Peptides against a protein of PDB entry 4XPM. Designs and how they scored, part 174

Target 1, 160 residues: chain A of PDB entry 4XPM
Amino acid sequence: VMLHSKNVKGFLENTLKPYDLHSVDFKTSSLQSSMIITATNGGILSYATSNNDVPKNSINEINSVNNLKMMSLLIKDKWSEDENDTEEQHSNSCYPVEIDSFKTKIYTYEMEDLHTCVAQIPNSDLLLLFIAEGSFPYGLLVIKIERAMRELTDLFGYKL
Target 2, 67 residues: chain B of PDB entry 4XPM
Amino acid sequence: DIKGTIAFDTHGNVIESTGVGSQRIEDIGDLSKVTLDAEGFAQVQGDSLLVHLYKRNDITLAVYTSA

## One batch from the design tools (peptide; made by RFdiffusion4, then SolubleMPNN)

Design b2_p26_4_s3 (from b2_p26_4, 11 letters changed)
Fold by OpenDDE base, seed 5:
Structure b2_p26_4_s3 (fold): chain B 160 residues (1-160), chain C 67 residues (1-67), chain A 26 residues (1-26)
Amino acid sequence: as target 1 above (160 residues)
Amino acid sequence: as target 2 above (67 residues)
Amino acid sequence: SNFMEKLNEELDKFIKEGLEAIKKKF
């Protein structure tokens, strides 16, 4: 079974929604962005963003998309460097995980005042990328992206 | 009476925080070093607040109380 | 969202478990 592009985007949109607990008084902001990008060039294959209060086809929308492209490229580059650096893979910013016998890594990166998290979809040429406000806890962000990857099994092994 | 909470992972990164816990994120460094009993519990005295620790499945919950 | 409902439930379950456990322990 292959995921249709509409299904992927819909899922990414669902990942944007905040945590809102009732056991304790804790609520996060929504993710700013949720994206699937290529590990090779950082190209965006699918994305969802919060704050859709920007008119379609406006210059502001174009600028926001360009900003996402820039961030995705920067994060891809940092990820590529870390994947070739044993020291970085053992740093506090790297979470080795195993999903259905596939090994991957989750990295957390500070981008200015934003909290970001990126992980290679197992055995694929794709990266899953979450961008959140600085108030979003890193530990929670890691849990979120790990759970999200478990829902993207159709993309496991995807090669460009 | 609970004054706040912090949940954090094995990397010392926050999962959630509430109440006074939100203002005591720096406590994680010391709390992560506390030796827990066989059931995953510990109690530590802070600055006027008592901290109760519970760890399960690599997640630690810290609960701040007045006593 | 079914996805986030599950995630909220997971974390709530852990916290509730911890709070009750601490209440009984101390």
Scores: peptide ipSAE 0.753, ipTM 0.957, DockQ to the pose 0.819
Fold by OpenDDE base, seed 2:
Structure b2_p26_4_s3 (fold): chain B 160 residues (1-160), chain C 67 residues (1-67), chain A 26 residues (1-26)
Amino acid sequence: as target 1 above (160 residues)
Amino acid sequence: as target 2 above (67 residues)
Amino acid sequence: SNFMEKLNEELDKFIKEGLEAIKKKF
């Protein structure tokens, strides 16, 4: 099964859904946004957002899209800096992981009042980016993005 | 009876919290330093509550009880 | 997709196992 563009978007939409446990009374909010962006420019290749009720071509939609673009660029820049900083890679905000013999890193970044998590899809020019409310626990966000990357094997090794 | 829970990772970041655990996230700093037995358990008196610890696969579960 | 279903089940399984283990231990 090959992952096509529409399939990617659909998967990103699925990642938005909240945790809702039954072992204990614990439920999260939905992710605000889930995106695949380029590691080179921070350009958005695919995205999903929980706030999809804005009329098309409205000023609110434009502002929302622009906000996502700005966030993706800012996070890409910070990620790029950290990838070139050994000290940052050993900080508490960096989770080295290995998926199918490919090594990558998960970074957590607090952006204003939002909790974000970003990781390079193994051996690719792509980043997976989750944006959540500040109430979303970082440890859980890391688990979520790691599991999500494991579902994106078709993108492993993807070069622009 | 369980009064709350906290699950956290090796970085001290929260995975989940419920009940009184949600109000005691700051306990993670100390709980992460507790020496566990060979099976991954520990029991710690915290404030007026007893904290039961279980660690497996780099995730620690803290369970708060009255006794 | 059952992505989040799997994630919920995974975490629920851990917590449930932990709760039971603690119950047996103490």
Scores: peptide ipSAE 0.752, ipTM 0.956, DockQ to the pose 0.835
Fold by OpenDDE base, seed 3:
Structure b2_p26_4_s3 (fold): chain B 160 residues (1-160), chain C 67 residues (1-67), chain A 26 residues (1-26)
Amino acid sequence: as target 1 above (160 residues)
Amino acid sequence: as target 2 above (67 residues)
Amino acid sequence: SNFMEKLNEELDKFIKEGLEAIKKKF
């Protein structure tokens, strides 16, 4: 059963929610944004963002959406470069992962003061992208995006 | 009497940190070099604190105690 | 969705296991 766009967006919204452990006193912030973009052009297929005090349809909201589009494009470009750079693929910013016999890579990128990670959905033309505040630890961000990809099996093999 | 914790991955990136561990992220560099025993444990002396290490499935948990 | 609930439980489980293992070891 294939995921519909509404189902994907709903899932992305769920990925925004923070970690809040009870074994130890540890809690994160919510993700700033969670999105699926095209690996080819960095176009946003679906996205979710944490609520901020910005009125709907305001110029500030438009600017924030445009900023999200720009970040998406920049991260896609960086990802594309790294996918063609063997040295970058062996850096500490790259996590090779295998999901259901499919191989992919998770990359972590610093974007100004934000912590981001991106991964190609296995055998697809799609990237999953998380954007978090600088306080969100990278190791945990990697775990989160890996687990998220495992829930998106309907998108495996998706070609544009 | 746990004073704090750090969990980190094989890349040296933090997974979680609490207590004094949150102020000692720089310790990961040295902790990652510690040789663990066959069961995945080690004990090392830190800055006035004892650090207990446990590694399983590529995740290392460091627990800081006074003794 | 219970996505984050599962993630929290997974990490909590690891930490608890580690804490108990360390407690027994040392």
Scores: peptide ipSAE 0.752, ipTM 0.957, DockQ to the pose 0.846
Fold by OpenDDE base, seed 1:
Structure b2_p26_4_s3 (fold): chain B 160 residues (1-160), chain C 67 residues (1-67), chain A 26 residues (1-26)
Amino acid sequence: as target 1 above (160 residues)
Amino acid sequence: as target 2 above (67 residues)
Amino acid sequence: SNFMEKLNEELDKFIKEGLEAIKKKF
């Protein structure tokens, strides 16, 4: 199934939803944000946020988008640095993974009090980025983003 | 009998935590070093609680019990 | 649309398996 821009956004919105287990009493918060950004400039191609209560074209929406733009740039820069740093790639914050014979890496980054996770969509110029509250455990965030990438095969190999 | 749980990955990062496990995240460092048997199990006495370990597919589940 | 449902089920399955396995082992 071809992912249209609307389909991508819809999927990102779905990724926001929390874990809520029944085997044990464990529930997470929703992700604050889920984004697909360019690996080159950190430009946001698609995004979803938990606070949909913000009216469109409002000052609050503008502020929210501006904040996302800033975070995406910061994370892209950190990711870019790490991709060129062997030591960082072997740190505890880097998870090498293989999806359908394509290799990529998942990075976890602390941004102030937020937990973030970013990964290059295999063979693409795109990054998938999750931003969560500090209460969201990193191990679970990594699982989530890895599973999400497996659903984005249409974007594999996407070049700008 | 279960007082809490912690699930963590090979990097020592938390996947989930419940009960007393949520207050014992620092235990992961030591738990990750425990030698498991051939079936992926271990039992560790920690302070007043007993910790049961189960590892499969690079995920470790720690279950805290009183006995 | 059922992305997180699948993820919840996956993790629940693992935890349940672990709990049962531990129960049998010890």
Scores: peptide ipSAE 0.752, ipTM 0.956, DockQ to the pose 0.848

Design b2_p26_4_s4 (from b2_p26_4, 12 letters changed)
Fold by OpenDDE base, seed 4:
Structure b2_p26_4_s4 (fold): chain B 160 residues (1-160), chain C 67 residues (1-67), chain A 26 residues (1-26)
Amino acid sequence: as target 1 above (160 residues)
Amino acid sequence: as target 2 above (67 residues)
Amino acid sequence: SNFMEELNEELDKFIKEGLDAIKKKF
């Protein structure tokens, strides 16, 4: 079963949803953005944003997309550097995880005032990227992206 | 009598925080070093607040109370 | 899919269980 483009978009939109606990008074904001990008060039293959208050094809929409492109490229570059740095892989910003016998890593990165995390979809040329406000806790962000990756088994091993 | 909570992972990163816990994120460094009993519990007296710890599945929950 | 809601519920359940366990322990 293949994951079609519409399915990917819908999947990413679902990841934007906030957490709202009832056992304690804790609620997060929605993710600012959720993306699947290439590990090679940082190119955006699919994305979803919570900021949909701008008209389509407007200058504001273009600026928003361009901003996502810039962030994705920067994060891809940092990820690439860390993948070639043993010391960075042993920092508290790196989470080695295993999903269905496939090993991957989750990295957290502070990007200006935003909290981000990125993970290589197991054995693939693709990265899953979450961008959140600074109030979104990193530990929760990591749990979120790991859970999301478990739903993307169709993309495991995908090569460009 | 709960004044706040902090849940954090094995890397010391926050999962959730409420009440006074949101203002005491710096406590995680010390709380992560506390030796837990066989059931995963510990109790630590900090300042005026008492901290109750519970750890399961690599997640630690800290509950702040006045006593 | 509601995998995000499921995760929300799982976390909420964990916190609730932890609170109850602490209440019982201390």
Scores: peptide ipSAE 0.723, ipTM 0.952, DockQ to the pose 0.857
Fold by OpenDDE base, seed 3:
Structure b2_p26_4_s4 (fold): chain B 160 residues (1-160), chain C 67 residues (1-67), chain A 26 residues (1-26)
Amino acid sequence: as target 1 above (160 residues)
Amino acid sequence: as target 2 above (67 residues)
Amino acid sequence: SNFMEELNEELDKFIKEGLDAIKKKF
């Protein structure tokens, strides 16, 4: 089975969901945004964002979309640099992981007051990117993105 | 009586925090250095609280109690 | 797809198991 554009959008929307534990009193906010971008140019293939009160087709909405484009490009650039930096790959901000015998890395980046997490979809030209509020803990964000990537096997090996 | 919790990964990043644990994230640095027993447990005296540690599968849970 | 809910439940289960284990140990 192969994921199509509409299916990817729905997938990303599902990743926005918050965590709400019952064993202890712990609850997160929803992710602000979830994106699949190109590793080459940082172009947005698909994205989902949490609902806000910004009217559709408004200037504010356009600005928010443009902000996502800017963030995706900046994160792609940082990711590209780190992929060529041995020290950064051994920092606490880099998590080497293996999914179904495919190796990849998860990076955490602070973008202004936001917590972000990015990972290359194994053997592909695509990155999965989560953007959360600063209150969203990085350790949980990493677990979340790893779990999400395990559901994207259809995109493993995807080349542009 | 649990006063709070912190769960953190091998990189020292928080997975969850509750109660007094949310105010003691800085403890992770020291807690991560604690030697656990063969079953993955340890007990450490904190500021004014007792910290109980449990680690399994690269996740450490710290539970803060009065005693 | 309910993978996010499953992850939530898995984490919740881990925390509960840890709490119970600590309670039993100490």
Scores: peptide ipSAE 0.723, ipTM 0.952, DockQ to the pose 0.861
Fold by OpenDDE base, seed 5:
Structure b2_p26_4_s4 (fold): chain B 160 residues (1-160), chain C 67 residues (1-67), chain A 26 residues (1-26)
Amino acid sequence: as target 1 above (160 residues)
Amino acid sequence: as target 2 above (67 residues)
Amino acid sequence: SNFMEELNEELDKFIKEGLDAIKKKF
């Protein structure tokens, strides 16, 4: 099965959903945004956002998209630096993981007041990126992105 | 008598927090160093609260109680 | 896909099991 653009968009939209536990009184906000970006340039291939209050094709939407572009570029740059830094790869902000015999790393980054998490899709030129509010706990964010990554096997090895 | 909870991973990052646990995230540093028994349990006396620890599959659950 | 809901349920299950285990232990 091949992932089409619509499938990817829908996938990212699904990742936005909050967690709501019943065993204890715990509920998160939705992710602010979820993106697949290029590891080379930080270009956005697909994205989803929880901010649907902005009319499409409005100036506010353009500003929001531009903000996402800026964030993706900044995070890509930080990720690239860390991938070339042994010390950063052994920090508490880096989670080495293995998915179906493929190794990758999950990084958490504080971006102003936002909590972000990024991971390279194994053996690919693509990154999966989650952006959440500061109230969204990092541990849960990491679990979330790892689980999401396991659903993207069709993109493993994808080269631009 | 649960006053709150914190669940955290091996990196000390929060997975969930409720009640007084949400105000005691800084406790994770010390809680992560507590030696658990063979079944993955421990009990730690806090200021006015007891902290009950349970760890399984690299996730630690801390439950705060008054007794 | 329902993988996010599944993850939510898995986490909820863990917390519930932990609470029950602690209740039994202490």
Scores: peptide ipSAE 0.722, ipTM 0.952, DockQ to the pose 0.836
Fold by OpenDDE base, seed 2:
Structure b2_p26_4_s4 (fold): chain B 160 residues (1-160), chain C 67 residues (1-67), chain A 26 residues (1-26)
Amino acid sequence: as target 1 above (160 residues)
Amino acid sequence: as target 2 above (67 residues)
Amino acid sequence: SNFMEELNEELDKFIKEGLDAIKKKF
């Protein structure tokens, strides 16, 4: 199965949705951004953002995209460092997970006042990246990204 | 009479929090060390509140009550 | 795709079941 850019975009847009529990009074904000980036250079292959108030093709949109590019690069670099750091892989910021016999890791990173998490799509050159506001709890963010990765089996093994 | 809740994972990171639980995230450190019974339950006195613990599938739910 | 909504419901269900279990236990 081939995932086209539009399909991936729609997928990422779906991940933006907030959680709203009914059993207790708990509701999150929407994710600020959801991205698929390259593990090699941190290049953005696809992204979705909840900031729909910015006019298309405006200077503000360009600035926002540039900011995403910067964040993705920084997170990719941090991820790459941690992948080569045994101590970091055993911290509470690293979640080893297994999806259909494929092993990967989910990392949580605080970027200024934002909560982020990133995970390598199993056996691929791609990273899935969620960026949320500081009020979004990390444990939930991890669960969210793990669940999302389980829906990206078509990208497992994707090499650039 | 529930005053709040905290759900957290095995890394001590919050999954959800409500009520007084949202103001007691620091309790997770101690709550994570509590020994649960065979069914996954425990009860701990915390400050003026009672904390009821339930763990299943690597998620711990803490429920704060005035009891 | 509704996988996010499903996860929301799963978490909600877990919390509810936990609350009920605690209520019954204590």
Scores: peptide ipSAE 0.723, ipTM 0.952, DockQ to the pose 0.838

Design b2_p26_5_s1 (from b2_p26_5, 12 letters changed)
Fold by OpenDDE base, seed 5:
Structure b2_p26_5_s1 (fold): chain B 160 residues (1-160), chain C 67 residues (1-67), chain A 26 residues (1-26)
Amino acid sequence: as target 1 above (160 residues)
Amino acid sequence: as target 2 above (67 residues)
Amino acid sequence: MDELSEELDKFIAEGLKAIEERLAKQ
């Protein structure tokens, strides 16, 4: 059974949760945004944001959505370029991973003052995208998105 | 007496940092080059602090102490 | 997601303990 849109939305909302360790005094902020976008055009199929204080249909909400659209497109473009660039795939900003015998790559991108991480859902036309504050460590962000992808097996092989 | 910690991956990216470790992210470059013993341990003198390294499963933990 | 936090905590705790034990043996 394929994941329904509502289920995906709920999943993305859950990924927003911060990490709070107890072995040491370390706590992150929530992710600003979590999205599934198309690898073809960077179109947003589903998204969650931690900024829910904005009234619906307000100008601020529209601006926020437009900003997400812009970021998703920019990141998609960067991802597309890197997927066709051997040198970028060998940089420290690229993490080759294997999930259930499927190979994919996780990329980290600095977007202004934000830390972002994107990965192609294995064998699909979809990208998973996390956007966090600059204080969110990249290493943790990478681990987070890898674990998230492992929970999206229903989307493996999804073609538009 | 632990003054701080840094955990980082094989790409040198931070996983977590606390205390003085949060102010010494630049140390990762040098710490990543340290040769560990067979059990995954090392000690490195860094300024006035001693850095204790523990690596397992591609994650390195650096613990900063005064001595 | 919660599992990752637990795993990281476990690793860090393990590392701290291991380092302490190493120091005690020196």
Scores: peptide ipSAE 0.654, ipTM 0.941, DockQ to the pose 0.863
Fold by OpenDDE base, seed 3:
Structure b2_p26_5_s1 (fold): chain B 160 residues (1-160), chain C 67 residues (1-67), chain A 26 residues (1-26)
Amino acid sequence: as target 1 above (160 residues)
Amino acid sequence: as target 2 above (67 residues)
Amino acid sequence: MDELSEELDKFIAEGLKAIEERLAKQ
């Protein structure tokens, strides 16, 4: 199935779902946000958020969207810096991965009290970005974003 | 008999934690250095709990028990 | 994504069972 704009939005919404294990008593919160942004400017191409309590067309909605834009830009900037820093690429916050013969890297960043994870969609000008509460374990967040990228093969090689 | 669990990756980051494991995330530093046997198992004596380790596919499961 | 939770559950269940078996042999 081809990924169109509506399909991407729906996909990102599905990534918000929490994990609830049965082998042990472990469950997570939902992701706060899931986004696809440009690697060049940090512009948001698509996003989903678990915060649906804000009235539409309200000043609060504008503030929330603006905050999301600001956060995406900040994370993109840090990602860009790390991609040009050999030392940061060898830190515990960087996970080199290979998906369908394409190499990419997953980075974890703590932003204030939030846990974030970002990865370049293989051979593309796009980044996938997850934002979660501080209680969401980084190891699980990394696995989650890796699996999500494996389902975005239609975006592999996407150039702006 | 199980008091808690921690699952963590090769970078020392948590995948899941339950029970007393959630209160002992700092143990990962030492647990990650433990030499496992050929089958991927080890036992480590803690303060009052015994820690059982199982590793497969770069994921380590630590199980805390009283004995 | 739902598949990931199932895989993690399987891994943890496998580990718990394996540890129990090792304890029984000691």
Scores: peptide ipSAE 0.652, ipTM 0.941, DockQ to the pose 0.886
Fold by OpenDDE base, seed 4:
Structure b2_p26_5_s1 (fold): chain B 160 residues (1-160), chain C 67 residues (1-67), chain A 26 residues (1-26)
Amino acid sequence: as target 1 above (160 residues)
Amino acid sequence: as target 2 above (67 residues)
Amino acid sequence: MDELSEELDKFIAEGLKAIEERLAKQ
């Protein structure tokens, strides 16, 4: 099935769901946001947020979107720097992964009190970005974004 | 009697934590250096608690019990 | 995404069981 814009939005919304384990007493909060952004300028192509109580076209919604734009740009800039820095690629904040014979990297970044994770969709000009509360463990966030990317094969090789 | 757990990856980042494990995230540094046996197990004495390690598929589970 | 939760639960359950079995043999 071809991934269309509406399907992408729905997919990102599904990524917001928290994890609740039963083997041990462990559960997470929902992701604050999930986004697909451009690797070139950090522009948001699609996004989902857990805060759905804000009325559309309200000042609060505008502020929320603007905040996402700011964060996406900052993370994109950091990602770009790290992609050109061999030392940063060997830090514990960088996870080399392979999906369907495509190589990519997952980065974790602390943004104020938030935990973020970003990864280039294989062979594309797109980044997948998760933003979570500080209580969301980085190791779990990395696994989560890896699994999400495996479901975005339609975007592999996407060029702007 | 399990007092808590920590699961962590090969980079030393937390996957999950419960109980006393949530208060001992700093233990990961030392736990990650422990040599496991051929079956992927180890035991480490930590203060008043015993830590049981199980590793499979690059994920380590640490279980804290009374010593 | 629900699959990940199940996999993690299985791993943790497996580990807990394995540790318990190891202790029983000691």
Scores: peptide ipSAE 0.654, ipTM 0.941, DockQ to the pose 0.890
Fold by OpenDDE base, seed 2:
Structure b2_p26_5_s1 (fold): chain B 160 residues (1-160), chain C 67 residues (1-67), chain A 26 residues (1-26)
Amino acid sequence: as target 1 above (160 residues)
Amino acid sequence: as target 2 above (67 residues)
Amino acid sequence: MDELSEELDKFIAEGLKAIEERLAKQ
């Protein structure tokens, strides 16, 4: 079953939600962005952003999208390099995970003041990418993206 | 009284932090090396604070209290 | 996502309780 574009975007929008714990006084900001991009060239297939105060079709929106395109490309390139580097795959920035018998890896990357994590959707040509503020803990970000991937089974094995 | 907390994963990355824990993220390096007992507990004396460790399912919770 | 928050809260609550119990036994 293939997810429609609308459904994918809605899913990504839901991933933006922050965490607010009650056992201790801890809460996060919303994710800045959540994206599905191609592993081949870093092209954005779908995305959601928390900064919705920008009017549609405005210059500011275009600039924002362009920034996302740049970030996605950079992260894709780094991911591609790491996938061919056994040393990087054994660093603390790489999390091997298994979802429904499918193996994938979650990588964390710091970009300027932002915290990002990216993971290949199992057996697919697609990457899931989260971008958060620097205050968003990496460990939580990793757990978040893992849980999100578990809900994207329809995209497992997707090839371009 | 709890002065703060840090929860971290097996890679030493923070899951959550509160109170003084938020200012002591660097402690994870040492805390991750602490040998836990059979029940997943340990206590580590810090400077003026006592750190209580609880680990289950690859997540470690560090609780900072007064010594 | 909400489920994760609940799980984390549960874990932390469990840990806090467990630590308190250990302290009480000392």
Scores: peptide ipSAE 0.655, ipTM 0.941, DockQ to the pose 0.879

